# Designs tried in a protein design run: peptides against a protein of PDB entry 4ASU. Part 71

Target 1, 270 residues: chain A of PDB entry 4ASU
Amino acid sequence: ATLKDITRRLKSIKNIQKITKSMKMVAAAKYARAERELKPARVYGVGSLALYEKADIKTPEDKKKHLIIGVSSDRGLCGAIHSSVAKQMKSEAANLAAAGKEVKIIGVGDKIRSILHRTHSDQFLVTFKEVGRRPPTFGDASVIALELLNSGYEFDEGSIIFNRFRSVISYKTEEKPIFSLDTISSAESMSIYDDIDADVLRNYQEYSLANIIYYSLKESTTSEQSARMTAMDNASKNASEMIDKLTLTFNRTRQAVITKELIEIISGAA
Target 2, 83 residues: chain B of PDB entry 4ASU
Amino acid sequence: FTFASPTQVFFNSANVRQVDVPTQTGAFGILAAHVPTLQVLRPGLVVVHAEDGTTSKYFVSSGSVTVNADSSVQLLAEEAVTL

## One batch from the design tools (peptide; made by RFdiffusion4, then SolubleMPNN)

Design b1_p12_7_s3 (from b1_p12_7, 9 letters changed)
Fold by OpenDDE base, seed 1:
Structure b1_p12_7_s3 (fold): chain B 270 residues (1-270), chain C 83 residues (1-83), chain A 12 residues (1-12)
Amino acid sequence: as target 1 above (270 residues)
Amino acid sequence: as target 2 above (83 residues)
Amino acid sequence: PAPPQVKVVKEE
């Protein structure tokens, strides 16, 4: 490689490093905000799930329609955030299909669609895009919930799959159950709630769905920003190492060129 | 007793004496050991009566309230403000 | 509240 080639490559890598460093800082700022906003969201979301856990709502085995909701975003450069969710979605879909269940998929974020469309296109009901530019709001969750309820797909049971935030360096892909109104109303454990009006239960279920979706979005966002920060840090470090290597190569090449020129001068003076 | 909005937590697994909530079916007072129930909130006043006798007032927009068999209560409002 | 940003893409 000529000195010019090495110099061009060095310049390119240095520019990449600047970009990745900048992206790291942006991700760090977004992470800090997301973590703060996750605290109340977690209390809120876990509170919504409490009924399902305490009432031990179970779906009868003869019920066949299952909905899988995968939660991620439209944005890349965040390590295994999207692939982790997609992997678990695939696994769950395969397990359910093997059990004779009908499976439909909803993707929150364009990346889920991008990963699963080729293999699961027939199972997709709807995809939600423009996720991840701004922090998710309850309004966003409500839109998603409403669309699900109005989709016409009468699922018996569902699962929402998302990355739960653990720490700046750790997330875990998790699954939470979603139940249809019919499943909730028919659950034996709900007998203790017999005085509940059907309209009340419907409205309650709508809120519950929106709440769970909101919670999942907040967990996902926090996990994503932390992962992006880490990914950009790694990219910056890799760029730094490459710069060091290329700089050494440049210096060696420069010395060789100088030596060659000196030899030519000496040999020509002769 | 848990009382939260998507953006703010007012009570987290706290012990309270009574919570008055505005429901679509009317005003509902949740006492200790209340029977399990599910309700939907209407815009209105939430009053929390603490064990020490203090009362706190909140305005809520919409949401849900759950009283479980284990006497745990989740009040989840879309929007809530302290009054 | 900021308007919802999420857009629905119906898969054909």
Scores: peptide ipSAE 0.387, ipTM 0.930, DockQ to the pose 0.752
Fold by OpenDDE base, seed 5:
Structure b1_p12_7_s3 (fold): chain B 270 residues (1-270), chain C 83 residues (1-83), chain A 12 residues (1-12)
Amino acid sequence: as target 1 above (270 residues)
Amino acid sequence: as target 2 above (83 residues)
Amino acid sequence: PAPPQVKVVKEE
């Protein structure tokens, strides 16, 4: 490689390093906020899920319609965040299909659609875009919940798949159940609950879905920002190492060129 | 007893004496060993009576309340403010 | 509170 080629490459890598450092800083700020906002969101979301755990709501085995909601975002450069969710969705869809169930998919975030479009396009009901530019709000979750309920797909049970935040360096793809109004109403365990008006139960379900979706979005966002921060840090370090290596190569090449020129001068080969 | 909004936690697995909630079907008090129920909140006042006799008031916009068979309660408001 | 940002894309 010529000195010019090395110099051009050095300049390019240095520019990339600047970009990755900047992105790291932005991700760090977003992560810090997301982590703070996740604390109440987790209490809120886990609280909403408590009914399903305590009532031991189960879907009858003869029920065949299953909904999978994958939660991620539109934004890349965050390691395996999207692929992890998509992988779990694929696995779940395959298992359910093998069990003779009908599976439909909702993607929260454009990246899910991008990954699954070729293999699962016929199973998608709806995709939600413009996820991840701003922190998710309860309003966002409500829109998603409402669209799900109005989709016309009469699922019996479902799964929401998202990345649960564990630490700045770790997340885990998790699955939580979602139930249809009919499933909740028909559950034997619900018999101990006072007679619940159908309208009340419908409204309750709307809140429940919104709550769970909101929780999943907050977990996903925190996981994504932490993963992006780590990815950008790694990219910056890798760029730094490459800069050091290329700088050494540049210096060696420069010395070789100078030596060659000196020899040519001394030999009279002008 | 858990009482939270999406952005704030007021009570987390706390023991309380009584919680008064505004529901669409009417306001009711949740006591220890209250029958299991699911309700939807209407805009109104939530009153929490602590075991020590202290009373806290909150305004909620909407949400849900769950009373479980194990006497656990989840009050989940879309928006809530301390009064 | 910021208005909802998410956009619905219906799959045909």
Scores: peptide ipSAE 0.401, ipTM 0.940, DockQ to the pose 0.745
Fold by OpenDDE base, seed 2:
Structure b1_p12_7_s3 (fold): chain B 270 residues (1-270), chain C 83 residues (1-83), chain A 12 residues (1-12)
Amino acid sequence: as target 1 above (270 residues)
Amino acid sequence: as target 2 above (83 residues)
Amino acid sequence: PAPPQVKVVKEE
């Protein structure tokens, strides 16, 4: 490689390093905000799931319609955030199909659609876009919940799949159950809940769904920003190492050129 | 007793004496060993009576309340403010 | 409160 080629490559990598460093700082700021907002959201979301755990709500085996909701975003450069969710969605869909269940899919974030559309196009009900530019709000979750309930797909049970935040360096893809109104109302364990009006139960379910979706969005956002921060940090470090290597190569090449020129001068004077 | 909104936690697994909640069917008090129930909140006042006799008041917009068989209570409001 | 930003894309 000529000195000019090495110089051009060095300039390019230095520019990339500047970009990745800037993106790291932006991701860090968004992460800090997301983590603060996740704290109350987790209490809120876990509180909504408490009924399902304590009442041991189960879907009868004869029920066939299952909904899978994958939660991620539209934004890239965050490592395995999207692929982890998609992988678990695929696994769950395959397991349910093997059990003779009908499976439909909802993607929250355009990346889910991008990954799964080719293989699962017939199973998609709806995709939600413009996820990840701003922190998710309860209003966003309500829109998603309402669209799901109005989709006309009468699911018996569902699974919401998202990345749960553990730490700045760790997330885990998890699944939480979603139950239809009919499944909740028919559950034997619900018999202890006396005199629940059908309208009350319907409204309760709407809140529960919105609550769980909101929780999943907050977990996903925090995980994503943390993963992006880590990815940009790694990219910046890799760029730094490459700059060091290329700088050494440049210096060696420059010395070789000088030596060659000296030899040519000495040999030409003969 | 857990009481939270999407953006704020007021009580997290706390022991309380009584919680008064506004529901669509009317306001009712949740005491120790209350029968399991599911209710939807209407806009109104929540009053929390602590074991030490302290009373706290909140305004809620909407949401849900769950009383479980194990006497755990989840009050989840869409919006809530301290009064 | 900021209006919801999420857009619904119905699969055709």
Scores: peptide ipSAE 0.400, ipTM 0.937, DockQ to the pose 0.752
Fold by OpenDDE base, seed 3:
Structure b1_p12_7_s3 (fold): chain B 270 residues (1-270), chain C 83 residues (1-83), chain A 12 residues (1-12)
Amino acid sequence: as target 1 above (270 residues)
Amino acid sequence: as target 2 above (83 residues)
Amino acid sequence: PAPPQVKVVKEE
């Protein structure tokens, strides 16, 4: 490689490093906010799931319609955040299909669609875009919940798959159940609950769905920002190492050129 | 007893004496060992009676309340403010 | 509260 080629490559890598450092800082700021907002969201979301755990809601085996909601975002450069969710969605879809279930998919965030559309296009009901630019709000979750409930797909049971935040260096892809109104109302375990008006139960379910979606979005966002921060840090370090290597190569090449020129001068071969 | 909004937690697995909630069917008091029920909140006042005799008041917009068989209660309001 | 930003894209 000529000195010019090395210099051009160095410049390119230095520019990439500047971008990755900037993105790291942005991700760090978003992470700090997301983590603060996750604390109440987790209590709120876990509270909404308490019924399903305490009542041990189960879907009858004869019911075949299953909904998978994958939660991520539109934004890349965050390591395995999107691929982890997509991988689990694929696994879950395959397992359910093998069990004779009908599976439909909802993607929250464009990245899920981008990963799964080619292989699972026929299973997609709806995709939600414009996720990840701003922190998710309960309003966003309500829109998603409402669209799901009004989709006309009469699912019996569903799974919401998202990345749960553990720490700045750790997340885990998890699944939480969602149930249709019919499944909840028909569950034997619900018999212990007082006579609940059908309209009340419907409204309750709407809130429950919005709550879990909101929770999942907050977990996902926090996980994503932390992962992006880490990814950008790693990219910056890798760029730094490459810069060092190329700089050494440049210096060696420069010395070789000088030596060659000197030899040519001395030998008269110029 | 858990009482939270999407953005704020007021009680997290706390022991309380009584919680008065405004529901669409009317206000009711949740006491110890209340029968399991699901309700939807209407805009109104939530009153939490602590075991120490302290009373706190909140205004809620909408949401849900769950009373489970194990006496756990989840009050989840879309919006809530301390009064 | 800020209006919802999420956009719905229905799959055909």
Scores: peptide ipSAE 0.394, ipTM 0.937, DockQ to the pose 0.751

Design b1_p12_7_s4 (from b1_p12_7, 11 letters changed)
Fold by OpenDDE base, seed 2:
Structure b1_p12_7_s4 (fold): chain B 270 residues (1-270), chain C 83 residues (1-83), chain A 12 residues (1-12)
Amino acid sequence: as target 1 above (270 residues)
Amino acid sequence: as target 2 above (83 residues)
Amino acid sequence: PVPAQIKVVKED
């Protein structure tokens, strides 16, 4: 490689390093905000799931319609955030199909659609886009919940799949159950709840769905920003190492050129 | 007793004496060992009576309340403010 | 209240 080639490559990598460093700082700021907003959201979401755990709500085996909601975003450069959710969605869909269930899919974020559309296009009900530019709000969750409820798809049970935040360096893809109104109303364990009006139960379910979706969005966002921060940090470090290597190569090449020129001068004077 | 909105936690697994909640069917008080129930909140006042006799008031817009068989209570409001 | 920004994409 000529000195010019090495110089051009060095310039390019230095520019990449500047970009990745800037992106790291932006991700760090968004992460800090997301983590603060996740604290109350987690209490809120876990509270909504408490009924399902305590009442041990189960879907009868004869029920066939299952919904999978994958929660991610539109934005890349965050490591395995999207692929982890998609992988678990695929696994769950395959398991349910093997059990003779009908499976429909909702993708939250364009990345889910991009990954699964070719293989699962017939199973998609709806996709949501413009996810990840701003922190998710309860309004966003409500839009998703309402769209699901108005879709006309009468699922018996569902699964919401998202990345739960553990730490700045760790997330885990998890699944939480979604139950239809019919499943909740028919559950034997619900008999202990006295005189629940059907309208009340319907409204309750709508809130529960929105609450769980909101929780999943907050977990996903925090995980994503943390993963992006880590990815950009790694990219910056890799760029730094490459700059060091290329600088050494440049210096060696420069010395070789000088030596060659000196030899040519000495040999030409003969 | 857990009381939270999407953006704020007021009580997290706390022991309280009584919680008064505004529901679509009317306001009712949740006491110790209340029968399990599911209700939807209407806009109104929530009053929390602590064991030490302290009373706290909140305004809620909407949401849900769950009373479980184990006496745990989840009050989840869409919006809530301290009064 | 921050308005919802998420957009619905209907699958044909």
Scores: peptide ipSAE 0.360, ipTM 0.931, DockQ to the pose 0.781
Fold by OpenDDE base, seed 5:
Structure b1_p12_7_s4 (fold): chain B 270 residues (1-270), chain C 83 residues (1-83), chain A 12 residues (1-12)
Amino acid sequence: as target 1 above (270 residues)
Amino acid sequence: as target 2 above (83 residues)
Amino acid sequence: PVPAQIKVVKED
């Protein structure tokens, strides 16, 4: 490689390093906010899920319609965040299909759609875009919940798949159940609850769904920002190492060129 | 007793004496060993009576309340403010 | 309340 080639490459890598460092700082700021906002969101979301755990709501085995909601975002450069969710969705869809169930998919975030479009396009009911630019709000979750409820797909049970935040260096792809109004209403365990008006139960379900989705979005966002921060840090470090290596190569090459020129001068080979 | 909004936690697995909630079907008080029920909140006042006799008031916009058989209660408001 | 920004993309 010529000195010019090395110099050009050095300049390019240095520019990339600047970009990755900047992105790291942005991700760090977003992560810090997301982590703070996740604390109440987790209490809120776990609280909403408490009914399903305590009532031990189960879907009858003869029910065949299953919904999978994958929660991610539109933005890349965050390691395995999107692929992890997509992988779990694929696995779940395959298992359910093998069990003779009908599976439909909702993708939250354009990346889920991008990954699954070729293999699962016919199973998608709806996708959501413009996810991840701003912190998710309860309004966002409500939009998703409303669209699901208005989709006309009468699922019996479903799963929401998202990345649960564990620490700045770790997340885990998790699955939480979602139940249809009919499933909740028909559950034997619900018999201990006072006679619940159908309208009340419908509204309750709307809130429950929105709550769970909101929780999943907050977990996903926190996981994504932490993963992006780590990815950008790694990229910056890798760039730094490459810069050091190329700088050494540049210096060696420069010395070799100088030596060659000196020899040519001394030998009279102009 | 858990009482939270999406952005704030007021009570987290706390023991309380009584919680008064505004529901679409009417306001009711949740006491220890209250029968299991599901309700939807209407805009109104939530009053929490602590075991020590202190009373806290909150305004909620909407949401849900769950009373479970194990006496656990989840009050989840879309928006809530301390009064 | 921050307005919802999420957009629906209907799959045909």
Scores: peptide ipSAE 0.358, ipTM 0.935, DockQ to the pose 0.789
Fold by OpenDDE base, seed 3:
Structure b1_p12_7_s4 (fold): chain B 270 residues (1-270), chain C 83 residues (1-83), chain A 12 residues (1-12)
Amino acid sequence: as target 1 above (270 residues)
Amino acid sequence: as target 2 above (83 residues)
Amino acid sequence: PVPAQIKVVKED
């Protein structure tokens, strides 16, 4: 490679490094906020799941319709955040299909759609975009919940798949159940609950759905920002190493050129 | 007893004597060993009676309240403020 | 309250 080629490559990598460093800082700021907002959201969301756990809600085997909600965002450059969710969704969809279930998919964030649409286009009910620029709100979750409830798809059971935040360096793709109103109302385990008005139960279920979606969004956001911060840090380090290597190559090449020129001068071959 | 909004936690797995909640069907008090039930909140006052005799009041918008068979209670309000 | 920003894209 010529000195010019090396210089051009150095400039390019340095520019990339600047971008990755900037993105790291932005991700760090968003992560700090997300982590703070996740604390109450986790209590709130886990609280909403308590009924399903305590009542041991189950879907009868004869029921065929299953919904998978994958939660991520529109924004890339965050390591395996999106692919992990998509992988889990694919696995779940395949398992359910093998069990004779009808599977429909909701994608929260454009990245889910981008990954799965080609192979699972027929299974998509709806996708949501404009996810990840701002922290998710309960209003956002309500939009998703409302759209699902008004979709006309009469699912029996569903799975919401998202990345649960563990630490700044760790997340885990998790699955939580969602149930239709009919499934909840018909569950034998619900018999211990007092006579509940149908309208009350409907409203309750609507809140429950919004709550778990909200929780999943908050977990996902925190995981994503931490992963992006790590990814950008790694990218910056890799760029730094490449810069060092290329700088050495540049210096060696420069010396070789100088040596060659000197030899040509001395030999008269110039 | 857990009482939270999406943005704030007021009680997390706490032991309380009684919680008064405003529901669409009317206000009711949740005491120890209350029968399992599901209710939806209406805008109104939540009153938490602690074991030590202290009483705290909150205004809530909408939400849900769950009383489970194991006496666990989840009060989840869309919006809530301390009074 | 912060307005919802999420947009719906319905699949055919």
Scores: peptide ipSAE 0.361, ipTM 0.932, DockQ to the pose 0.768
Fold by OpenDDE base, seed 1:
Structure b1_p12_7_s4 (fold): chain B 270 residues (1-270), chain C 83 residues (1-83), chain A 12 residues (1-12)
Amino acid sequence: as target 1 above (270 residues)
Amino acid sequence: as target 2 above (83 residues)
Amino acid sequence: PVPAQIKVVKED
């Protein structure tokens, strides 16, 4: 490689490093905000799930329609955030299909669609885009919930798959159950709630769905920003190492060129 | 007793004496060992009566309230403000 | 309330 080639490559890598460093800082700022906003969201979301856990709502085995909601975003450069969710969605879909269940999927974020469309296109009900530019709001969750409820797909049981935030360096892909109104109303454990009006239960279920979706979005966002920060840090470090290597190569090449020129001068003076 | 909005937590697994909530079916007072129930909130006043006798007032927009068999209560409002 | 930004893409 000529000195010019090395110099061009160095310049390119240095520019990449600047970009990745900038992206790291942006991700760090977004992460800090997301983590703060996750605290109340977690209390809120976990509170919504409490009924399902305490009432031990179970779906009869003879029920066949299952919904999988995968939660991620439209934005890349965040390590295994999207692939982790997609992998678990695939696994769950395969297991359910093997059990004779009908499976439909919803993708929150364009990345889920991008990963699963080729293999699962026939199972997609709806995809949501423009996810991840701004922090998710309860309004966003409500839109998703409303679309699901209005989709006409009468699922018996569902699952929402998302990355739960653990720490700045750790997330875990998790699954939470989603139950249809019919499943909730028919659950034996719900007998203790017998005085509940059907309209009340319907409205309650709508809120519960929106709440769980909102929770999943907040967990996902926090996990994503932390992962992006880490990914950009790694990219910056890799760029730094490459710059060091290329700089050494440049120096060696420069010395060789100088030596060659000196030899030519000496040999020509002769 | 847990009382939260998507953006703020007012009570987290706290012990309270009584919570008055505005439901679509009417005003509802949640006492200790209340029977399990599910309700939806209407815009209105929430009053929390602490064990020490203090009362706190909140305005809520919409949401849900759950009283479980284990006496745990989740009040989840879409929007809530302290009054 | 911040308006919803998420857009629905219907799968064909």
Scores: peptide ipSAE 0.340, ipTM 0.925, DockQ to the pose 0.819

